# Peptides against a protein of PDB entry 5CWW: the designs that were tried, part 51

Target 1, 194 residues: chain A of PDB entry 5CWW
Amino acid sequence: VPKLQGPFDFDLNPEDEQDDEVELKDIYVIGEKPRVADLMRGEEEELEMMKEDQHNGLSLNIICLLSTSGQVKICLDIDGVEAQWLPPRSKNKRLFAPPPEPPSLLTFQTFDTLKPAEVTPDGWPMFSEDATSPYSFYVTHPAGITYISLTPWVFRLESELQSDSEAGTEFRIDLLAKGQGSERDRIFTQTRTQ

## One batch from the design tools (peptide; made by RFdiffusion4, then SolubleMPNN)

Design b2_p15_2_s4 (from b2_p15_2 with H2K E4D A8E)
Fold by OpenDDE base, seed 2:
Structure b2_p15_2_s4 (fold): chain B 194 residues (1-194), chain A 15 residues (1-15)
Amino acid sequence: as target 1 above (194 residues)
Amino acid sequence: SKRDRVLEALKKALA
């Protein structure tokens, strides 16, 4: 039987702690891609070729959260939530394993897809996938549709995760984190017919 | 691991 994982703890910035009252309406998960280093343990020569096809996705799960107000939070599963199975009910070993620490989600970016005037009590924003890219998706709301792409930063982050170079890592990561580089484009706006 | 250091740097940068 699969073990239910959660609740997830959100590492929210203190400024966002006031937003803990954000009513979540939808979740969109982008599963991690296999780590190149884990795939290549056997073939040194192919490691260089796979570095060129840096089109390999992020080796972290991405959890996107959508609120009633159209706020999107892009979170990273930095602890690497692996599928856990319930131990077989063996009678004897009540090893009270300490409950595994709940996985922590790191909030990478938060942004709005709706203007305040577009937020309605009956509005139900939803995620939908982009068939052309695993790191792009849409937020659909009665007021409009917003295209979101994580590609501007995902590959850079993966490059750092896979890099053997320690020089400048902190600086590059700082720039990446501050850049808030997700693409956001309102592709459709519903005109309120008054 | 290097990966862990990157993740810690990321946590720090987002804090």
Scores: peptide ipSAE 0.611, ipTM 0.955, DockQ to the pose 0.753; fails the geometry check
Fold by OpenDDE base, seed 1:
Structure b2_p15_2_s4 (fold): chain B 194 residues (1-194), chain A 15 residues (1-15)
Amino acid sequence: as target 1 above (194 residues)
Amino acid sequence: SKRDRVLEALKKALA
């Protein structure tokens, strides 16, 4: 039987804690891709060819949260939420194992998809997938459609996660975190006929 | 692990 997971704790940046209760409207999850190194533990020759296809995606789950105001939070599952199954009804219940700590999500980036004037009480922003890329998606709202792509940083982050080099890692990660490199493009704006 | 170090660096950078 699948174990229901959650609630998730959000490790919000201190700056995000000051914002009033963000009413969430939608969630978009980008599942982790398997780590190339983990897949290839058995076949050395295929390992070199697959390393060249560095485009295999991020080995972390990404959870995107969308508020009623059109705010998007990009969160990373750094603890690795794996599918948990209820232990078989074996009589030896390990009665005393403390419940595992709930997984924490790290907020990587927060940004708005709507201008303040576009936010309406009846607005219902929604995520929609991009069929051409697992790391790109759209936020649709009556006021317009925003294209979002995580590709500018996802592959760089994965490169660091997979890299055997420790030199400069902290520096590159710092730049990556501060760069907030998600692409955001308003592809459609609803013209209000005055 | 290297992975853990990267993740810790990321946490630190985003704190």
Scores: peptide ipSAE 0.611, ipTM 0.955, DockQ to the pose 0.756
Fold by OpenDDE base, seed 3:
Structure b2_p15_2_s4 (fold): chain B 194 residues (1-194), chain A 15 residues (1-15)
Amino acid sequence: as target 1 above (194 residues)
Amino acid sequence: SKRDRVLEALKKALA
């Protein structure tokens, strides 16, 4: 039986604490790709696939949150949330292991997909996948459709995670974090018939 | 680990 996990703690910046309670409407999860080190210990077939895929993705889960107002929050699972199962009913009183610490999500970026005038009580934004890219997706709303891509920073972050060199890492990570590099493009806007 | 250092740097940069 799956173990109930949560609540999740969000590491919100103090500046984000002033933001009113964001009502969430949808969640989109991008699962982690295996780490190169983990694949090197795996089957030879997996190694060959990784060598060919110059774009191995991110070895962290990404959790995207969507509010009623069309705000998107991109979060990283830096602790690695693993599926937990209830221990099998073994006859032996297994000492209740203390509940694992709740997983924490790191907010990487927050941005809006709707203009204030486009936000309506009846509006219901939703995520949809991009079949052509695992790190791209759409936010659909009656007012319009927004394309989002995480590719500008995902591969750079993974490169740092896999790097053998520590030289310049802090600097590059600082640039990555401050750059807010997710691509956002409104691909469709519903024209209000006057 | 190297990975942990990168993640800590990221946390610091986003704080």
Scores: peptide ipSAE 0.610, ipTM 0.955, DockQ to the pose 0.737; fails the geometry check
Fold by OpenDDE base, seed 5:
Structure b2_p15_2_s4 (fold): chain B 194 residues (1-194), chain A 15 residues (1-15)
Amino acid sequence: as target 1 above (194 residues)
Amino acid sequence: SKRDRVLEALKKALA
């Protein structure tokens, strides 16, 4: 029986704790691509097809959070949600396996999709997928539609995760983290009939 | 592991 995983603890930066109760309205999950090393244990033919897809994928789950105000948080599952199965009801010794530490989500980027004047109390922003890319999606709101793409940084992060070279890793990761490189484009704005 | 070092560097850079 699969174990229900959650709740997820968000390590929100303590500086973000000062911002009032961000009411979350929607969640969008981008599943991890399998690591090449993990696939080498399987049949060779499946490996070649997956290698092409892996060049464009991240070996970490991405969790996107959307607030009522149109704020998007891009989070990374750095601990890896391993599929936890309920231990088989073997007989006597309840080996108290320490409860697995809840998976920690690392906030990679935070940005707004709405202008302050577009935020409404009854606004209901939602995520929708982009059929053309697993790392692109839309945020829809009555005020407009925003296109978001994670492709500018996802490939670079995966390259660092798979690289054998330690030279310059800290520097490149620092640039990646500070670059805030997600693409954001408002593709539709609803004209308020004044 | 190398992955662990990258992830720790990322945590540090985002802190």
Scores: peptide ipSAE 0.609, ipTM 0.955, DockQ to the pose 0.744; fails the geometry check

Design b2_p15_3_s1 (from b2_p15_3, 6 letters changed)
Fold by OpenDDE base, seed 5:
Structure b2_p15_3_s1 (fold): chain B 194 residues (1-194), chain A 15 residues (1-15)
Amino acid sequence: as target 1 above (194 residues)
Amino acid sequence: SKRDQVLEALKKALE
């Protein structure tokens, strides 16, 4: 029997500690691409096709969170969610394995998709996928539609995760984390007919 | 592992 997993712990930046009051409305998940090492157990033909696909993805799950105010948090599953099964009802040894620590989500980036004047108490922002890219999506709200792309940093992060070079890793990761991050573009704005 | 080092560096950079 599969074990229910969650809740997730969020490693929020200290500046976001005030965000404990942020009401979430939607979640968007981008699944990880398989790691090259995990593919070595497959048939050689599948390995060649997946090598091309590995250049196009991140070997971490991405979890996007959307608040009522249109705030987006981009989170990374750095611990990895492993499939957990309920231990077989073997009669005797209740091995009290300490409950595995819940997976922690690392907040990579936080940004707003709405202007303060566009935020309404009854607003329902929602995620929608981009059929052309697994690392791009939309935030839809009655006030407008915002396009978001993770491509500016996803491929660079994956390159570091797969690199055998230890030299300069901390510096490159620091630049990646403190950079401009995700692309954001308002593609539609609803004109309020006064 | 190299992967673990990258993830720890990322965590530190975002703290």
Scores: peptide ipSAE 0.622, ipTM 0.957, DockQ to the pose 0.753
Fold by OpenDDE base, seed 1:
Structure b2_p15_3_s1 (fold): chain B 194 residues (1-194), chain A 15 residues (1-15)
Amino acid sequence: as target 1 above (194 residues)
Amino acid sequence: SKRDQVLEALKKALE
């Protein structure tokens, strides 16, 4: 029987702990890609080497959260949500290991897709997938459509995760975390007909 | 692991 996973704990930066209960309207999940090192253990070594040019995605799940105000929060599942199966009811009193702590989500980036004047009480922002890239998506709102791409940082982060070099890792990760992250482009704006 | 080191560095950078 599949084990229900969640609720997820959010490791929010203390500065983002503004008491305002951000009302979430939508969630968009980008599933992790297998690690290159894990793929090399199988007979498919030859086939995947030929796919060298396919930018292997991030070996972490990405969880995007969308608020009523059009705020997007990009979270990383750093603990790894592995499919946990309930242990088979074996008769032997195996000491139930304490339930694993719920996975914690690390907030990587937070940004707005709407201007304050575009936020409406009845506005329902929604995620939509981009068929051309698993790491790109749209936020659709009556006021407009925003294209978002995680590609500027996702592949760099994965490169660090797969790198054997320890030299300069902390510095590069610091730059990655503090730098401009996701691409954001308003591709459509609804003109208010006066 | 290297992976764990990267993740810890990322946590620290975002704190």
Scores: peptide ipSAE 0.622, ipTM 0.957, DockQ to the pose 0.752
Fold by OpenDDE base, seed 2:
Structure b2_p15_3_s1 (fold): chain B 194 residues (1-194), chain A 15 residues (1-15)
Amino acid sequence: as target 1 above (194 residues)
Amino acid sequence: SKRDQVLEALKKALE
């Protein structure tokens, strides 16, 4: 029987802990793509061609969280949700293995999709997929629709994850983390007819 | 692994 995984613990920075009262409204999950290295164990020649398909997805799960206020958190599943099977009911060894620590989500980026004046008590922001890209999506709210794309940093992060070069990794990752590379575009704004 | 190094670097950069 598959083990239910979750809840996820958010390593929220202590400064964000004060904002822990963020009421989540919706979750959008972008599943990991297979690791190129795991796919290529057999065919050396296709490794070069698959590197050219620049659009290989991230080999990490992305968890997007949406608050009632329209705040989006982009989180990465660093620990990897591996399929855990329930231990076989072997009779004797009640080895209470401590429950595996819930996977920690790393918050990569946080941003707002609504202006403070657009936030309403009856507002219901929701995620919706972009059929053209697995790494792009929309946040819909009565006040407007925001397009979001993770493609700018996803590609770079995957490139680092797949690279054999250790030189400069820390520096490049630091730049990536600080760059806030997600694209945001308000594609529709509802004019409240006063 | 290289992957683990990247992930640790990322964690550190976002802390």
Scores: peptide ipSAE 0.623, ipTM 0.957, DockQ to the pose 0.766
Fold by OpenDDE base, seed 4:
Structure b2_p15_3_s1 (fold): chain B 194 residues (1-194), chain A 15 residues (1-15)
Amino acid sequence: as target 1 above (194 residues)
Amino acid sequence: SKRDQVLEALKKALE
């Protein structure tokens, strides 16, 4: 019997705990797509179609966190929401499976969508989806709208996750992590009525 | 696994 998992306690990395001062306002979750490798073990024929679909999403959940100040954190669920099955009702040993460790979120990128002067005490930034891409979204605030896209790195990361080649992985991942990361564009700014 | 290696590399790169 599948165990309903949740609510997920997002353990933000301790470094993110220092942001105890960051009041979260919104959360945007991009669910993982099935791992191509896991799908391929069953269906040889779909191998060709899935290789061509470079649009295979990330096989990791992405959790985007938005603060009242307009700070966005892009986090990866690296532990994966493994489907916890209820232990088989075998009689004897209540092996108290240690409580599943809360999924650790890895902060991939942090950035601001608002200028300091745009931050207001009553500000209410919100996420909204982009209907054209599961890996793009908007942050809407009274001061403006920011477009965010994870596409610059998501597909590359997935490619590494699915690759059988170990050569150069660390280097490529390092470049990916230290790169510009997500695309961020202010598409609208509210004109301050002078 | 390759996946684990990538994730460890990613973790290390973001540390």
Scores: peptide ipSAE 0.623, ipTM 0.957, DockQ to the pose 0.692

Design b2_p15_3_s2 (from b2_p15_3, 6 letters changed)
Fold by OpenDDE base, seed 1:
Structure b2_p15_3_s2 (fold): chain B 194 residues (1-194), chain A 15 residues (1-15)
Amino acid sequence: as target 1 above (194 residues)
Amino acid sequence: SKRDAVLAALKKALE
């Protein structure tokens, strides 16, 4: 029997602690892709072909949260949400393993997609996927449409996760985390016909 | 693991 997972704990940056009162409207999940190294334990020959697929996705789940105000939080599942199954009812009183600790989500980036003047009580922002890229998506709102791409940082992060060298990792990760890595572009703005 | 080190560094950088 599949085990229901959740609730998720959000590890919010201290600067974002005030955002605990943010009403969420939508969630967009980008599932993890398997690590190339984990795939390589098998057939050596398929390895060379996979290296050319430059678009090896992140080996972490990404959870995007959208508030009523059009605020987007990009969260990373560091602990890894794995499919959990209820232990088979073995007749023997197996010691109930303590329930696994709920996965913690790390907030990677927070940004707004709407200007304050565009925020309305009935605006209802929503995520929509980009069919051309799993790491790009749109935030749709009556006031406008914002394109978001995680590609500028997701591949760099994955490269660090898969690298054999620890040299400079801390520095590169610091730059990655402190940078405004996600691309954000307002592709449509509804002109208020006065 | 190196992965754990990267994740720890990431967590630290985002704190």
Scores: peptide ipSAE 0.613, ipTM 0.955, DockQ to the pose 0.763
Fold by OpenDDE base, seed 2:
Structure b2_p15_3_s2 (fold): chain B 194 residues (1-194), chain A 15 residues (1-15)
Amino acid sequence: as target 1 above (194 residues)
Amino acid sequence: SKRDAVLAALKKALE
């Protein structure tokens, strides 16, 4: 029986503790792509050819959180949700195994999809997928539709995760984290019918 | 692992 994993602990930056309890309305999960290196452990020669076309997705789960105010948080599952199986009933596993630490989600980026004037108490923003890209999606709200793409940074992050060189990694990751380069475009705005 | 180092660096950069 698969063990239900959760709740996720958000390492909210202490500065975000003062943020009013952001009521989450929707969650959008982008599942990790399998590590090509782990799949190709047997075929060394095909590994070189696949490196070029491998616009392989991120080898981390991405969890996008959407608030009632249209705020999007892009979170990374850095601990990896390891599938935990319930131990079979029989063996005396010590009762006191500390509960597995809930997976910590790392907030990569936070941004708004709505203007303050567009936020309404009855407005329900929702995620929807982009059928053309696993790393792009839409936020739909009565006030408008926002296109979001994670592609500007996802592939760079994956490149760092897959690279054999540790030289300059910290610097490049620092730049990546500070750049917070998700694409965000309002593609539709509802005209207020007077 | 290198992966762990990248993730540690990322965590540090976002903190």
Scores: peptide ipSAE 0.612, ipTM 0.955, DockQ to the pose 0.746
Fold by OpenDDE base, seed 3:
Structure b2_p15_3_s2 (fold): chain B 194 residues (1-194), chain A 15 residues (1-15)
Amino acid sequence: as target 1 above (194 residues)
Amino acid sequence: SKRDAVLAALKKALE
């Protein structure tokens, strides 16, 4: 039986503490891809599949959060969420392992998909997947549809995670974190019938 | 590990 995990702690910047009142409406999860080092210990077939995928996915889980106002938070699971199972009801001494510390999510980026005038009390923004890329998705709202792609920074971050060189890592990561990494494009806007 | 160093740098950069 799967163990219930959570609540998740969000490592929000103090400046974002004012955003704690953001009502969430939807969640979109992008599962981690296996690490190259982990694949090298596995079957040769898995290694070949990942070599052919020119765009090796990120070896971290990504959790996207969507608010009622159309705000998107892109969060990274830097601790790694492990699947937890309830111990089998074997009669032996239930070592009450202390409950694992809830995984902390790191907020990578926050941005809006709606203009203030487009936000309505009855508005219901939702995530939808892009069948062409696991790291691209849409935010749909009655006011419009926004395309989002994480590919620009996902590739660079994974490259750093897999790199054997420590030289310049801190600098490159700083640039990555402070940059406008995610692509956003409003692909459709609903014409307000006056 | 190298991975841990990258994650630490990322956390620091976003703080």
Scores: peptide ipSAE 0.612, ipTM 0.955, DockQ to the pose 0.743
Fold by OpenDDE base, seed 5:
Structure b2_p15_3_s2 (fold): chain B 194 residues (1-194), chain A 15 residues (1-15)
Amino acid sequence: as target 1 above (194 residues)
Amino acid sequence: SKRDAVLAALKKALE
């Protein structure tokens, strides 16, 4: 039986500690793509179908958080959620292994999808998937719909994770982290009929 | 591992 993993501890950046308790309303998860090296240990037939998609994903889980105010946090599971199985009911008093440390989520980027004037007490923003891309999605709110794409940085990050060379990695990662690379586009705005 | 080094660099850059 798969063990329910959670709650996730979010390492909030110190700057986010000053932000008032952000009330979360929705979560959107983009599952990791299997690493090529891990696939080579499996049966050959599944390898060929995954080879075409192998260059098209991140080998980390992405967790997107959405607040009532329309704030989005993009988080990375850097520890890798290892599938924890419930230990078999073996009769032997196995020493309670300390509960595995909860996976730490790294906040990669935080941004708003609503203007302050668009935030309403009764507003309920929600995520929805983009059928055309696993790394793109929408935030829907009564005030409007925002398209978000992670593609500008996801593939670059994966390239660094798969690289055999450490030369220049720190520099490129620093640029990637500071670049605020997610695409945002308001595709619909609800006109308040005065 | 190289992967660990990349993740450590990423964490440092975001902190």
Scores: peptide ipSAE 0.612, ipTM 0.955, DockQ to the pose 0.739

Design b2_p15_3_s3 (from b2_p15_3, 5 letters changed)
Fold by OpenDDE base, seed 4:
Structure b2_p15_3_s3 (fold): chain B 194 residues (1-194), chain A 15 residues (1-15)
Amino acid sequence: as target 1 above (194 residues)
Amino acid sequence: SKRDKVLEALKKALE
């Protein structure tokens, strides 16, 4: 019997705990796509089609956090929401499986969508989806709208996750992590009525 | 797994 998992306690990394002062306003989750390798173990024929579909999404959940100040954190669920099955009713040993460790979120990138002068105490930034891409979204605030795309790095990360070659992985991952590869474009700014 | 190594590398790169 599948165990209902949740609510997920997002353990933000301790470095993110210093942001205890960051009031979260919204959360945007991009669910993981099935791992190609896991799908391929069953169906040899779909191997060719899935290799061509560079559009295979990330096999990790992405959790985007938005603060009242318009700060966005892009987090990765690296532990994966493994479907916890209820232990088989085998009688004897209440092996209290240790409570599943709350999924640790890895902060991939943090950036602001608002200028300091645009931040208001009553600000209500919100996420909204982009219908054209599962890895793109908007942050809407009264001061403006910011387009965000994770596309520049998501597919590269997935490629590494699916790669059979370990050669150069650490280097490529380091570049990916340091590159701050998310696109961020202010597409609308509210004109301050002077 | 190879996947685990990638994730470990990613964690290290972001630390």
Scores: peptide ipSAE 0.616, ipTM 0.956, DockQ to the pose 0.694
Fold by OpenDDE base, seed 1:
Structure b2_p15_3_s3 (fold): chain B 194 residues (1-194), chain A 15 residues (1-15)
Amino acid sequence: as target 1 above (194 residues)
Amino acid sequence: SKRDKVLEALKKALE
């Protein structure tokens, strides 16, 4: 039987802990890609790796949260949400290991897709997938459509996760975390008909 | 693991 996972804890920066209960309207999950090292174990995986152009995605789940105000929060599942199965009712009193702590989500980036004047009480921003890239998506709101791409940082982060060299990792990770990572482009704006 | 070190560094950088 599949184990229900959650709730997830969010590691929010103290500055983002503004007491305002951010009302979430939508969630978009980008599933992790297998690690290259794990792929080398199977013959079929060697064939998939040899497909040159498939940029190996991030070996972490990405959870995008969308608020009523059009705020997007990009979170990383650093603990790894693995499919957990309830232990088979084996007769032997195996000491129930304490339930694993709920996975914590690390907030990587927060940004707005709407201008303050575009936020409406009845607004309902929604995520939509991009069929061309698993790491790109759209935020659709009555005021407009915003294209978002995580590609500028996702592959760099994965490179660090897979690198054998520890030299300069902390510096590069610091730059990655503090840099403007995600691409954001307003592709459509609804003109208010006066 | 090296992976864990990267993740810890990332966590610290975002704190």
Scores: peptide ipSAE 0.616, ipTM 0.956, DockQ to the pose 0.746; fails the geometry check
Fold by OpenDDE base, seed 5:
Structure b2_p15_3_s3 (fold): chain B 194 residues (1-194), chain A 15 residues (1-15)
Amino acid sequence: as target 1 above (194 residues)
Amino acid sequence: SKRDKVLEALKKALE
């Protein structure tokens, strides 16, 4: 029997501690691409096709959170969510394994998709996928539609995760984290007919 | 692992 997982702990930046009151409306998940090391157990032909695909993905799950105000948080699953199963009803030794610590999500970036004047109490922003890219998506709201792309930083992060070199890693990761590199573009704005 | 070091560096950079 599968074990129910969650809730997730969010490692929010200290500046976001005031965001404990942010009401979430939607979640968008981008699944991880398999790691090269995990593919080495497959047939050689599948390995070549997946090597091309691995250059196009992140070996971490990405979880995007959307608030009522149109705020987007991009989170990374650093610990990895593993499938957990209920232990078989073996009679005797309830080995009280300490409950595994819940997986922590790391907040990578936070940004707004709505202007303050566009935020309404009854607004329902929603995520929608981009059929042309797994790392791009839209935020739709009655006030407008915003295109978002994670491609500017996803490939650089994956390159560091797969790198055998430790030289300069801390510096490059620091630049990546501080760069706030997601693309954001308002593609449609609803004109209020006064 | 090297991967773990990258992830720890990322966590530290975002704190």
Scores: peptide ipSAE 0.615, ipTM 0.955, DockQ to the pose 0.763
Fold by OpenDDE base, seed 3:
Structure b2_p15_3_s3 (fold): chain B 194 residues (1-194), chain A 15 residues (1-15)
Amino acid sequence: as target 1 above (194 residues)
Amino acid sequence: SKRDKVLEALKKALE
């Protein structure tokens, strides 16, 4: 039986604490790709397939949060959420290991998909997947549809995570973090028939 | 690890 994990602690910057309690309506999770080191422990045939895939994903889980107002928060699971299973009822009273510390999510980026005038109490936004890319998705609201892509920064971040060189890493990561790297495109807007 | 250093740098940059 899987162990229920949570609550998750959000390491929200103090500046984000000034934002009123954002009511969340939807969650979209992009699962991590296996790390190269984990792939190397597999069979050689899996290694060759995975070498091509090594450049095709992030070795961190991404958690996207969507508010009632259409605000999207992109979070990274830095600690890695390990699947925890209830210990089998084996007779030996294994001392309950202290519950692992709740995973901390790092907020990478926050942005709006709706204009203030488009926010309605009766209309809530929802996530939907993009079948063509694991790192792209849509936010659908009665007022419109927004395409979002994480690809501009995901592959660069993974490159840093897999790099053997420490030279310039801090600088490149700083640029990555300060850049509003996610692509956002309003692909449809509902015209109010006046 | 190298990975940990990258993650620490990322955390610091987003703080």
Scores: peptide ipSAE 0.616, ipTM 0.956, DockQ to the pose 0.753

